# Peptides against a protein of PDB entry 7RZF: the designs that were tried, part 245

Target 1, 358 residues: chain A of PDB entry 7RZF
Amino acid sequence: PFQEEHLKQLYKIVPIKDIRNLYVTFPIPDLQKYYKSNPGHYLGHLIGHEGPGSLLSELKSKGWVNTLVGGQKEGARGFMFFIINVDLTEEGLLHVEDIILHMFQYIQKLRAEGPQEWVFQECKDLNAVAFRFKDKERPRGYTSKIAGILHYYPLEEVLTAEYLLEEFRPDLIEMVLDKLRPENVRVAIVSKSFEGKTDRTEEWYGTQYKQEAIPDEVIKKWQNADLNGKFKLPTKNEFIPTNFEILPLEKEATPYPALIKDTAMSKLWFKQDDKFFLPKACLNFEFFSPFAYVDPLHCNMAYLYLELLKDSLNEYAYAAELAGLSYDLQNTIYGMYLSVKGYNDKQPILLKKIIEKM
Target 2, 358 residues: chain A of PDB entry 7RZF as posed
Amino acid sequence: PFQEEHLKQLYKIVPIKDIRNLYVTFPIPDLQKYYKSNPGHYLGHLIGHEGPGSLLSELKSKGWVNTLVGGQKEGARGFMFFIINVDLTEEGLLHVEDIILHMFQYIQKLRAEGPQEWVFQELKDLNAVAFRFKDKERPRGYTSKIAGILHYYPLEEVLTAEYLLEEFRPDLIEMVLDKLRPENVRVAIVSKSFEGKTDRTEEWYGTQYKQEAIPDEVIKKWQNADLNGKFKLPTKNEFIPTNFEILPLEKEATPYPALIKDTAMSKLWFKQDDKFFLPKANLNFEFFSPFAYVDPLHSNMAYLYLELLKDSLNEYAYAAELAGLSYDLQNTIYGMYLSVKGYNDKQPILLKKIIEKM

## One batch from the design tools (peptide; made by RFdiffusion4, then SolubleMPNN)

Design b2_p23_7_s3 (from b2_p23_7, 11 letters changed)
Fold by OpenDDE base, seed 3:
Structure b2_p23_7_s3 (fold): chain B 358 residues (1-358), chain A 23 residues (1-23)
Amino acid sequence: as target 1 above (358 residues)
Amino acid sequence: KKEFEEFLHEMATKSIFELQPPL
């Protein structure tokens, strides 16, 4: 376990690559024995959420952060880390203290709302889908992984333990939240801007870094993180599939798309899956407009329209992605292309939202 | 020590996209 001298530390690290990252780390107890409830996953799901009222949404709105990941990481024997990792903008590099303040404001919001069973159920359902439809791994890698995790899980559970949540444990969620405090923080900032400003070199790889104590004033500022009214819990993910029925292959199924609808305004081609037998579909739409490529102004307007449309759909993109749905929007010389892919059950919901924004 | 140094090296060499836990 880290001694007090290892807590409230700031590391300024010089990267080899031109990257700007912030790592906010907290030592937590070993949660391995709680795999059935996985409180670290619950917290990682919320802290790493990208929807409206999320930590990332607010930090991105300020132009400070591009991406955010939250979750537990294995540590040394008998402890883990909870890590919040962000990709920093150039501006965000100047606002690291305020970024971390927002992290603690969001954590304080999670404390104020308390553990939500519906969020746990959502994580459970998502993980069950991921397990059920997991792609075939390389046998050697998979066997080595399973051999490694046999030390942690009963043999009967070793295949499912990483995915199948069974127990809602609000007490364990609160226990982990109680470790996510400024007094327990370790901060690492990775930026080339620290080149020539470091005083230490790491022994094994020659990584240049500087270690500093975080000022007590800054720790107090983070300890006094108020509830920020911009932070909200996510809404329920409406895109999580519940129906996985696979329709029987039609006797007249063609190996190529067949024209099933022909009208003055639309043609519809259909091909049934004859290979994968998954509850997935690909919906592809080509929209034709005589105005799309008439002149440079119309081309730029069509481009701007799609960028605005994509931006307006960002509120759904993450929830759809978590649920195994994706969409793509592209300009074409004839108009625009839309693709919706993933589990077929909730594709109509996503498609409806796209159409409502169009 | 070594695990922390490996972590520092990992942070210095990998982008956030390379550090994303496999979904």
Scores: peptide ipSAE 0.032, ipTM 0.541, DockQ to the pose 0.608
Fold by OpenDDE base, seed 5:
Formats: structure tokens, C-alpha cells, sequence
Structure b2_p23_7_s3 (fold): chain B 358 residues (1-358), chain A 23 residues (1-23)
């Protein structure tokens, strides 16, 4: 177990690669026995969320971070870590204390809102989708993985335990949140800017680092993290598929796209899936405009329009991606291209959102 | 999940965080 002397520590680490990373780590109890509720996944989902009012959204708005990941990692016997990691900008490297303050403000928001059963249900549904439509793994790798996890799960559950959530346990969520405090923090900053400023070398890989105690004043600032009104819980993910029905193959199904609609204003080609038999579709739209590429002004206006459209859709991008949906928007010499891909059930919802922003 | 697992793996390959507390 970590003693008090191992907490509230800052590590400055020199990477081999030119990377800038911040790792904020908390020792937590071993949660393996709680795999059916997986409170660490619940917290990782919220802390790592990329939607409006998320931690990442705010930190990106400051220009301090590019990416954020949150979740639990296995530790040694009898404990785990909860880790928040961010990819730092050059500016973010100068604002590490403030970045961590925002992390604690978001954690404080999670405490204030309390555990949300609907968020757990979304995690459950997303994991069930991921399990059901998991790609076939290579038998050797899969067998080795299963052999490894047999130490953690009952044999009857070993295939499902990593995916299927069964129990909403608000008590365990609160218990983990109670460990995510400044008193328990271990911070690592990874940057080449620490080259020649380190005093220790790690034994296994020769990694150069410096260890420092985090000042009590800084810990106190993080302990006094207020509710930042910019942080909000995610909205419900409307893109999570619920219908996975696969339509029977049509007797006249062609191996190539067939023209099924031809009008003065539109042509529609369709090809049924005859190979994968997944509840997925690819929708591709080409919009033709006589004003596209007519002159440099119209070209620039069309470009600007598409950039603004993409920006306006960014609020849905992450929620769609989590639900196994994606979209793409491109300018063409004839107008605009739109693609919507993924589970077919909620594609009409995403398409509607795109059209409403156009 | 995969990016997080890759991140955790990349973090796992960094032994400084593998400093097991003294058992």
C-alpha cells in the first residue's frame, strides 16, 4: 500500500519521443470483485467524455490539451489506480497546476450531481453493443487473453465479464470518487523540457526523472476546487442503437449498387450487404451545386460554409462515435459530399441533426 | 476503450508508475 510519503508527489520525466503528457494518478482499492458494476468505468466515461461541458472541452478551449483519457488501471496486488491523462500543448505545459485544478473541479461536479443511473445504463448498453458486435480476434491471441483473465472471473462469465454491466452501485461510485482527492494524488509530467534537469534514473529502462513533493499550498488550492459552472454532465446519447434486426437478403440482390430511384433532382443507388450481415449501413450523399467552383469567391464561401457546419456538428461527433456512428463532410468540385456510417438504427437521427445544421 | 487500453499499456510500459508500493 502507498504510504503518505508516496502521495502528493510530482514526477518530471524525460521521454524518448517528443511528447508532452500529464498523468494524474490516484491509488484506489482493488475493484476487480466489482466488475459487474464497474464503478471505475462509470467515472472514466464521465471524466474522459468529450462532449459539451466536459473536462476535455474546457481544457481544449483554453488551448492547454489536445486529448484526455480517464479510467482505472490495475496496480499491484490489492490496489488499482485511477488515472487521468492528457496530451499537453506547449502552453498547457506551463499551466499544469491549473489543468489539475480543472480536473478537481470536474470531480467536484461529479460529487455534487451524485451517481446517475441513466449514465450507468448508457455504459451498459454501449458495452453490450461492443460485446455483441466484437470482431473475431485471432484464436491464439484470444486464447491467451482468456487464459489471463480466468484468474479474475468465474469461468462461466469470463467471456462477458469485461463487457456486461449488471449492477448499478452508486455506493461504489461514491467510494471511488472519495479516493479522487488531492491528498491521494501522484502527478507525472512527461516532457523533453526536463532534459538535463533530472536527478534520478529509473533502473529498468534508464528513464531520467526528477521527483518533487507537491507544495502544500498547491494541494490546498486543489482541495478548495469550487464548482466551475462550465462543467455539465453529458446529455443522453440519442445515437445508441437498440434495434439490431438484419433484414433478409433480397432474392434479386445485386453484387453491385443498383439504381432504385431516378428523378430530375435525385438518383439513389442501393446495395444490400451480402457478406458481413451486420446491422450497419453506409449512407453516401453527393450534393451538386451550380455555384460550386464557379469562381474563387464561391469556392472560399463553400469551404467556409463546410468548416462552420463541421464546427456546429462537433457537439454530436463524440456521442455518435461512442455509439458506433460516424460522419464525414467534404467539399467537392461539384458541391458537397456527406457520408454517414455505422449502426443503421440511429443513422436517421444523426442525418437529421446534420440536415438541421445545414 | 482501445485508446485507453493503449494508453494504459503505454503507461504500463513506464516503470515509474509501476513502482509498486512496498508490498
Amino acid sequence: as target 1 above (358 residues)
Amino acid sequence: KKEFEEFLHEMATKSIFELQPPL
Scores: peptide ipSAE 0.023, ipTM 0.419, DockQ to the pose 0.066
Fold by OpenDDE base, seed 1:
Structure b2_p23_7_s3 (fold): chain B 358 residues (1-358), chain A 23 residues (1-23)
Amino acid sequence: as target 1 above (358 residues)
Amino acid sequence: KKEFEEFLHEMATKSIFELQPPL
């Protein structure tokens, strides 16, 4: 376990690349034996969420953070870390204390709401989908990975243990969440702005850094993090596929798209998958307007329309992505292009939302 | 100590995208 001297520390690190990162790290117990419940994954899913009312949404709204990741990482024998990592803007680098305050406000929100079984179920379902439809890994990498994890899992579970959640353990979620406290924090800030301001050099790689104790006043500020009304739990992800049925290949299936509908207002081509046999589809729509490119004004209006449409769909983008759905919207010289890709089961839901915003 | 130094080096060299645990 980390001694008190290793807690409440701030590290200012000089990167080789021009990067600005914040790492907020918490020592946690070894959770390997709890892989069936994976409480660190549950917390990482919520803390790393990108939807409305998320930590990232608030930090982006302030212009301080571009991206956020939360999760557990292996440590030395007998302990792990929970890490919240953010990509900082130039402005965010000036507001690190307030960023961390918001992290603790979000963590406090998670404490107040308590463990949610429905969130665990979504994580379980997402992981089951990821396991079932994972791409073929390179045999050498996969074998080496399996050989490494054989030390941690029963042989019968070794292929599934990293993906399949089985047990909702609110007690373990609360236990990990109780370690996510200011008194247990280690902060690292990575920025070139610390060049020439460091007093230590790491022995192995020559990484320049400065180590400072976090002031007690700052720790107290974070300890007194209240509930911020901007933070909310995510809504249920309506895009998670539940039907994985693969329709039989039609006897008349052509190697090319066949015209299956021809009307004055629409043409529809269809090609059944004859290669992959996945419960996935690609929907591509081309919308034609004689006004889209008639003059510079109409062209700019069509561009602005599409940017506003994309912005109005941002609330669904992350949930769709998590569920293995994606959409793309592009201006064309003839009008607009829409693509919807991924698992076919919930594509109609995403498509409906897109059309309702158009 | 070594793991922490490796962690510092990893932080100094990798972007957030490179540090994402495989989902």
Scores: peptide ipSAE 0.035, ipTM 0.581, DockQ to the pose 0.638
Fold by OpenDDE base, seed 4:
Structure b2_p23_7_s3 (fold): chain B 358 residues (1-358), chain A 23 residues (1-23)
Amino acid sequence: as target 1 above (358 residues)
Amino acid sequence: KKEFEEFLHEMATKSIFELQPPL
């Protein structure tokens, strides 16, 4: 186990590549035996959430962070790590202490709200979808992966253990949250700005770094992290598919799109999937406006309209992506193009939300 | 996501955090 001397440490690391990363790590107990509940995945899902009121949303709004990932990682025997990793902007590199403060404020929000069974259920459903529709891996890579994980899971569960959540364990979620404290933190900052400012070299890869103790004042600042009212739990993800029924191939199914509706205001082409047999659809809409691209003013108004529309839809983008839905909006010389892709079940919900913002 | 997970995995496999075996 990490002794107290190994905690509250800051590592300044020189990368080979021009990257700026922050790693905030916490030693946690070995959770391998709890794979059926996977409390680290639950916390990683919330901490790594990208929706409104998320940690990433706040850090992006400040211009400090581009991307955020949270989750558990394997450690040595008998322990794991929980890691929050962010891609830092140049400005974010100057605000690392405040970024970490926001991390602890979000963790404090999770403690205040407590474990949510509905969030676990969403994780369960998302993982079940991911497992069911997982692309075929290359046999050699897959066999090597399975051989590695056979040490951790029963043989009968080895194929499913990484994906299938079975048990909601709020006690284990709280146990992991209790380890996500400033007194247990190990921080690594990766930046070329530390070149020539390091005093150690890593034995295995020759990575140059400096190790420093985090000042007690900084630890206390993080320990006193208040509830930031900007942080909110995600709303329920309305886009998670529940119906995976594949309709039978029509006897008259054409290899090409057939015109199934022809009116003065709309044409509709349809092609049934005759190849993949997935519960997925691709909806493509071309909108024609006689005012699109008439003059520079109308062109700019059409552009601004789509940018505003995209911005107004940002609240749904991440939830849709998690659920295996995507949308695209583009200006055309004739008007606008909309595409909605992914699992067909909740596409009408996403499409309705898009139309309501139009 | 995937490139970043691979990068996390690469940084995870190369991470200075593995440097000191727990005494």
Scores: peptide ipSAE 0.008, ipTM 0.421, DockQ to the pose 0.065

Design b2_p23_7_s4 (from b2_p23_7, 11 letters changed)
Fold by OpenDDE base, seed 5:
Structure b2_p23_7_s4 (fold): chain B 358 residues (1-358), chain A 23 residues (1-23)
Amino acid sequence: as target 1 above (358 residues)
Amino acid sequence: KKEFEEFLHEMATKSIEEFQPPL
């Protein structure tokens, strides 16, 4: 249990690597007994979301943050931490107070919207996908992992407990949100810019740091975090697969791609998976244009077109990635290349979104 | 003490990518 004297502290830490990180940490109760509802995962999913109206999207738009991770971490006996970690730009290092204000504005948005059962269902479905297609761990590593988690989960559930969400518990989500307050914060800033400005050295590893109390005025600014109208809950993830049927191997299946369509305007090659037997596909499209690379102007226009297309698709990138889908767009000397990879079921949806932006 | 020191060391040595909660 952290005493009040350990809260509202700022740590300035000198890293070994050239990194600029901000850690915003909150002590939370031990949630291990609530693994079936996993309220920390629900909050980590929303706080760590990268889509439009997310915390990261706004902080990136300011030029202050490159990446963001949010989630629960194990602590000592009887408590955990909720941590929001960001990679800081050089400019972001100057705006740490404002970055943390935006974090509290987003948390305030989550309080105002309340727990959403549909978000829990998406987390459940994503975890079920991850569990179903988890690579077979090596027996030695698997047995060691199971032995560790048997301390936390019933023997019958030990294989599934990390992945299978069963219970929507809005009360537990609210309980964790009530711990994500400025009065409970511990801030750590990691930067080489603190070299020669520290007054303490950690005993075990020699980590140089400075500890400061966060001013009450700054805590009060964060406590008065308003609703920032730029923050929105994510939209429903339309890319989450629901059909995992594997089609039977065709009798005439070739070990190489076969030409299945040949027309004046298109050729289609197909190879059925005869090795992995996964509900996944790779779609590759090569577009040929007689105007590609005719001159420097057309080359630059084709480049600019793809950059604009990629930017226009960025709203789907994260939702697709979460659902185990990816796309790639490249200029070629003959035109354009498009690749869509991942679970087969929702690839047509992603492909349609790409084509609608083209 | 030890847990805080481990936490400081972890923050000083790990990248964000290494802090990914187990999905």
Scores: peptide ipSAE 0.117, ipTM 0.750, DockQ to the pose 0.624
Fold by OpenDDE base, seed 1:
Structure b2_p23_7_s4 (fold): chain B 358 residues (1-358), chain A 23 residues (1-23)
Amino acid sequence: as target 1 above (358 residues)
Amino acid sequence: KKEFEEFLHEMATKSIEEFQPPL
């Protein structure tokens, strides 16, 4: 456990690169023995969520933060860290106290709602998907990761230990959430704006920093973080695949796309996967409009339409990405291009959402 | 001490994309 002298500290750090980051760090107990429930992953999933009513959504709406990551990190023997990391805008660098207030408001929302078994099940299902397809997608990254895990888990569980959530432990979620308090915080702000304003240099790497105690008034503001009505739990992710069936290769399968439908209004090409044998598909749609590029006005209208369509779909983007789905929308000289990629099972749901917004 | 110094160095050098907690 950190001594009190290491808590409620603010570090202003000079980066080597032109980066603006905020790290809000909490010392937590060693949770390694609880890998089957992984309460830090549950909290990281919610705190790092990007959907409507998320912490990131509110911080983006204020123009203070670009990206947010939340999760547990290994520490020394006998403790871990929970870290909330954000990429700060220039404006966000001026509002760090308010950003952290919003973090504590979101954490307070998680306390008020309590642990949700359906969120745990969603994390379990996402991890099961990631595990099932890990070997097939990135063999190099997998081998190096297994070698690291061998030090922490029994050989029999090494393949599964990082991904298999088995036990919903609301008590452990609450225990970790109870450590996410202002009295237990360490804050680091990374910005070139601190150049020439530091008073310490780290001995090993020469990192320039300033250490300050966080004022008791600021700690009290964060301790009194109320429920912000803008913060909501995410909705269930409808895009998580449940069917992983791979259809048998057709006897007439061609190495190239075959024209399977030809009509006055549509042509359809199909190619079965003969190489990867994954429950994945790529749907590509080219929409032709004689009006799309007739003149500069129509071109600008087609551009504006696509930007509005993308904006209207943004609510699904993160949930789709988490589920291993992606979409792309582009203007073309002939009209519009749409691509939907990833696991085939829920692609019809995402495609329907896109079409309903068109 | 050393772990904190390593942590400060990591914060000073890594982007958020490089800091993703292991899933």
Scores: peptide ipSAE 0.126, ipTM 0.754, DockQ to the pose 0.628
Fold by OpenDDE base, seed 3:
Structure b2_p23_7_s4 (fold): chain B 358 residues (1-358), chain A 23 residues (1-23)
Amino acid sequence: as target 1 above (358 residues)
Amino acid sequence: KKEFEEFLHEMATKSIEEFQPPL
């Protein structure tokens, strides 16, 4: 358990790899018995969200953070950790106190809005999709995982317990939010910039670190985190599939893509799935431009255009990815390539969003 | 002690991608 001596501590850690990470950790109760409601997953979903008005979107807009992950982690016996982990930019390494302030502002926003049943339902639906189409794990890994889960779950539920949300428990969400306070924080900063600036070495692995108390003034600054008007709850994920119908294999289905449309401006090839029988599709688009690669200026403009397009789609990409959709955009010597993959039901929505940004 | 040392080592060795909490 975190003793009081381990709370309000800052650890500066020298990594083996060239990484820049910030870990903001909170001791929380053991939530294992609440797997049917999984309040830590609910909070991790919101804190780790990448959509407009998210914590990541604001921190990324400042150039301080590249990626963010939030969630519960197993601890020692009888407690867990809630962790917010971010990949820091070089600039973000200088703004760690302000990054953590924004984390507490977002947590304060979650307290002010209160638990949302629709967000729980979204998590439930996402997990149900993930469970329904879970790829067959390697038998050895699966057996080891089940053996671990059997310590926590009834035998009848062991296959579903990680995925099946059943109970909306706003009381448990609030209980976890009440643990996400500056007085309970433990901060770790991982950076090569701390090399030669550490005073301790860990005994087992030789990890070099420095431990510092977080100043009471900094704790108070985080305790007084106000509502930042830039933070908003996410909108409902429009990409969550609801139709999982698999169309029957056509009698004339070819083992290779067949040309089904030929026009002056477009050719369309189609191949039905004859192997996997999943409610998934791969949409691949090759765009040809006579101006692609004409000169270095057009080449650079086409590159810049595609990078700007990718950036403009990031808000949808995350919600799509959670829903089992992905997109890829690449420059080609003839123009550009677009791929949309995943569950077929909401692919038209994602494709429309991409085309509206093009 | 050991759990904290293991956690320090984990933070020093894992990328953010390797540290993803189980969904």
Scores: peptide ipSAE 0.161, ipTM 0.769, DockQ to the pose 0.674
Fold by OpenDDE base, seed 2:
Structure b2_p23_7_s4 (fold): chain B 358 residues (1-358), chain A 23 residues (1-23)
Amino acid sequence: as target 1 above (358 residues)
Amino acid sequence: KKEFEEFLHEMATKSIEEFQPPL
């Protein structure tokens, strides 16, 4: 366990690569025995969320952060770390204190809302999808991985323990949230901008760093993090597939797309999957307009329309991606192209959302 | 001590993508 003297530390680290990272780390108890509830995954899912009202959305809106990852990591024997890692912009490197303030505001929001069983259920369902459609790992790598995790999981659960959530444990979620406090923080900033500004060298790898105590005023600023009204819990992910039924191959199934509808206003081509046998579909729409490319003005209007449409759909992009759905929108010389891909079960929902914004 | 030095080295060498916490 870290003593109090090892907490509230700032490390400025010179990287070998050209990277700008912020690591906000908290020592937490060993949670390995709680793998069935995985409270660190629950918190990582919310803290790392990319949807509207997320931590990342606010930090991106300020131009300070490109990407964010949150989760638990193994530590020394008898403890773990919870880590919030962000990729910093050049501007974000100047605003590290305010970035961390926003992290604590978001954590305070999670405390105020309390543990949500529906969020746990979404994590469970997402992990079940990921497990069910896991690509076959290379046998040698898989065997070595299994041998390593046999120390942590029962033999019967080793194949599933990384994916299967079984128990909603709000008490453990709250326990981890209680460790995510400014008094328990360790901050590392990784940037080449610290070159020639370090006073220590690590003995094993020669990593150059500076260690500083975080000022008590800064700790107090983070301790007094208010409820920022911009932070919201995500909405329920309506795109998570639950039906994985594969329809039987039709007797007259052609190896090429068949024209199944021909009208003055639309042609529809269909091909059943005869190869992969996955509960996935690809929907492709080509829209034709005689006005799309008639002159430079109409071309620019068609471009602007599509950019506005894409922007209006951004609220669904992350939720769709998590659920294994994707969409693409492109201008063409004849109009526009829309593609919807992924698990077929919730594609109609995503397609409806797209059409409602058109 | 060694674990902290390994952690410093890891932070200095890994990209954010390589530093994904285990889910």
Scores: peptide ipSAE 0.148, ipTM 0.771, DockQ to the pose 0.608

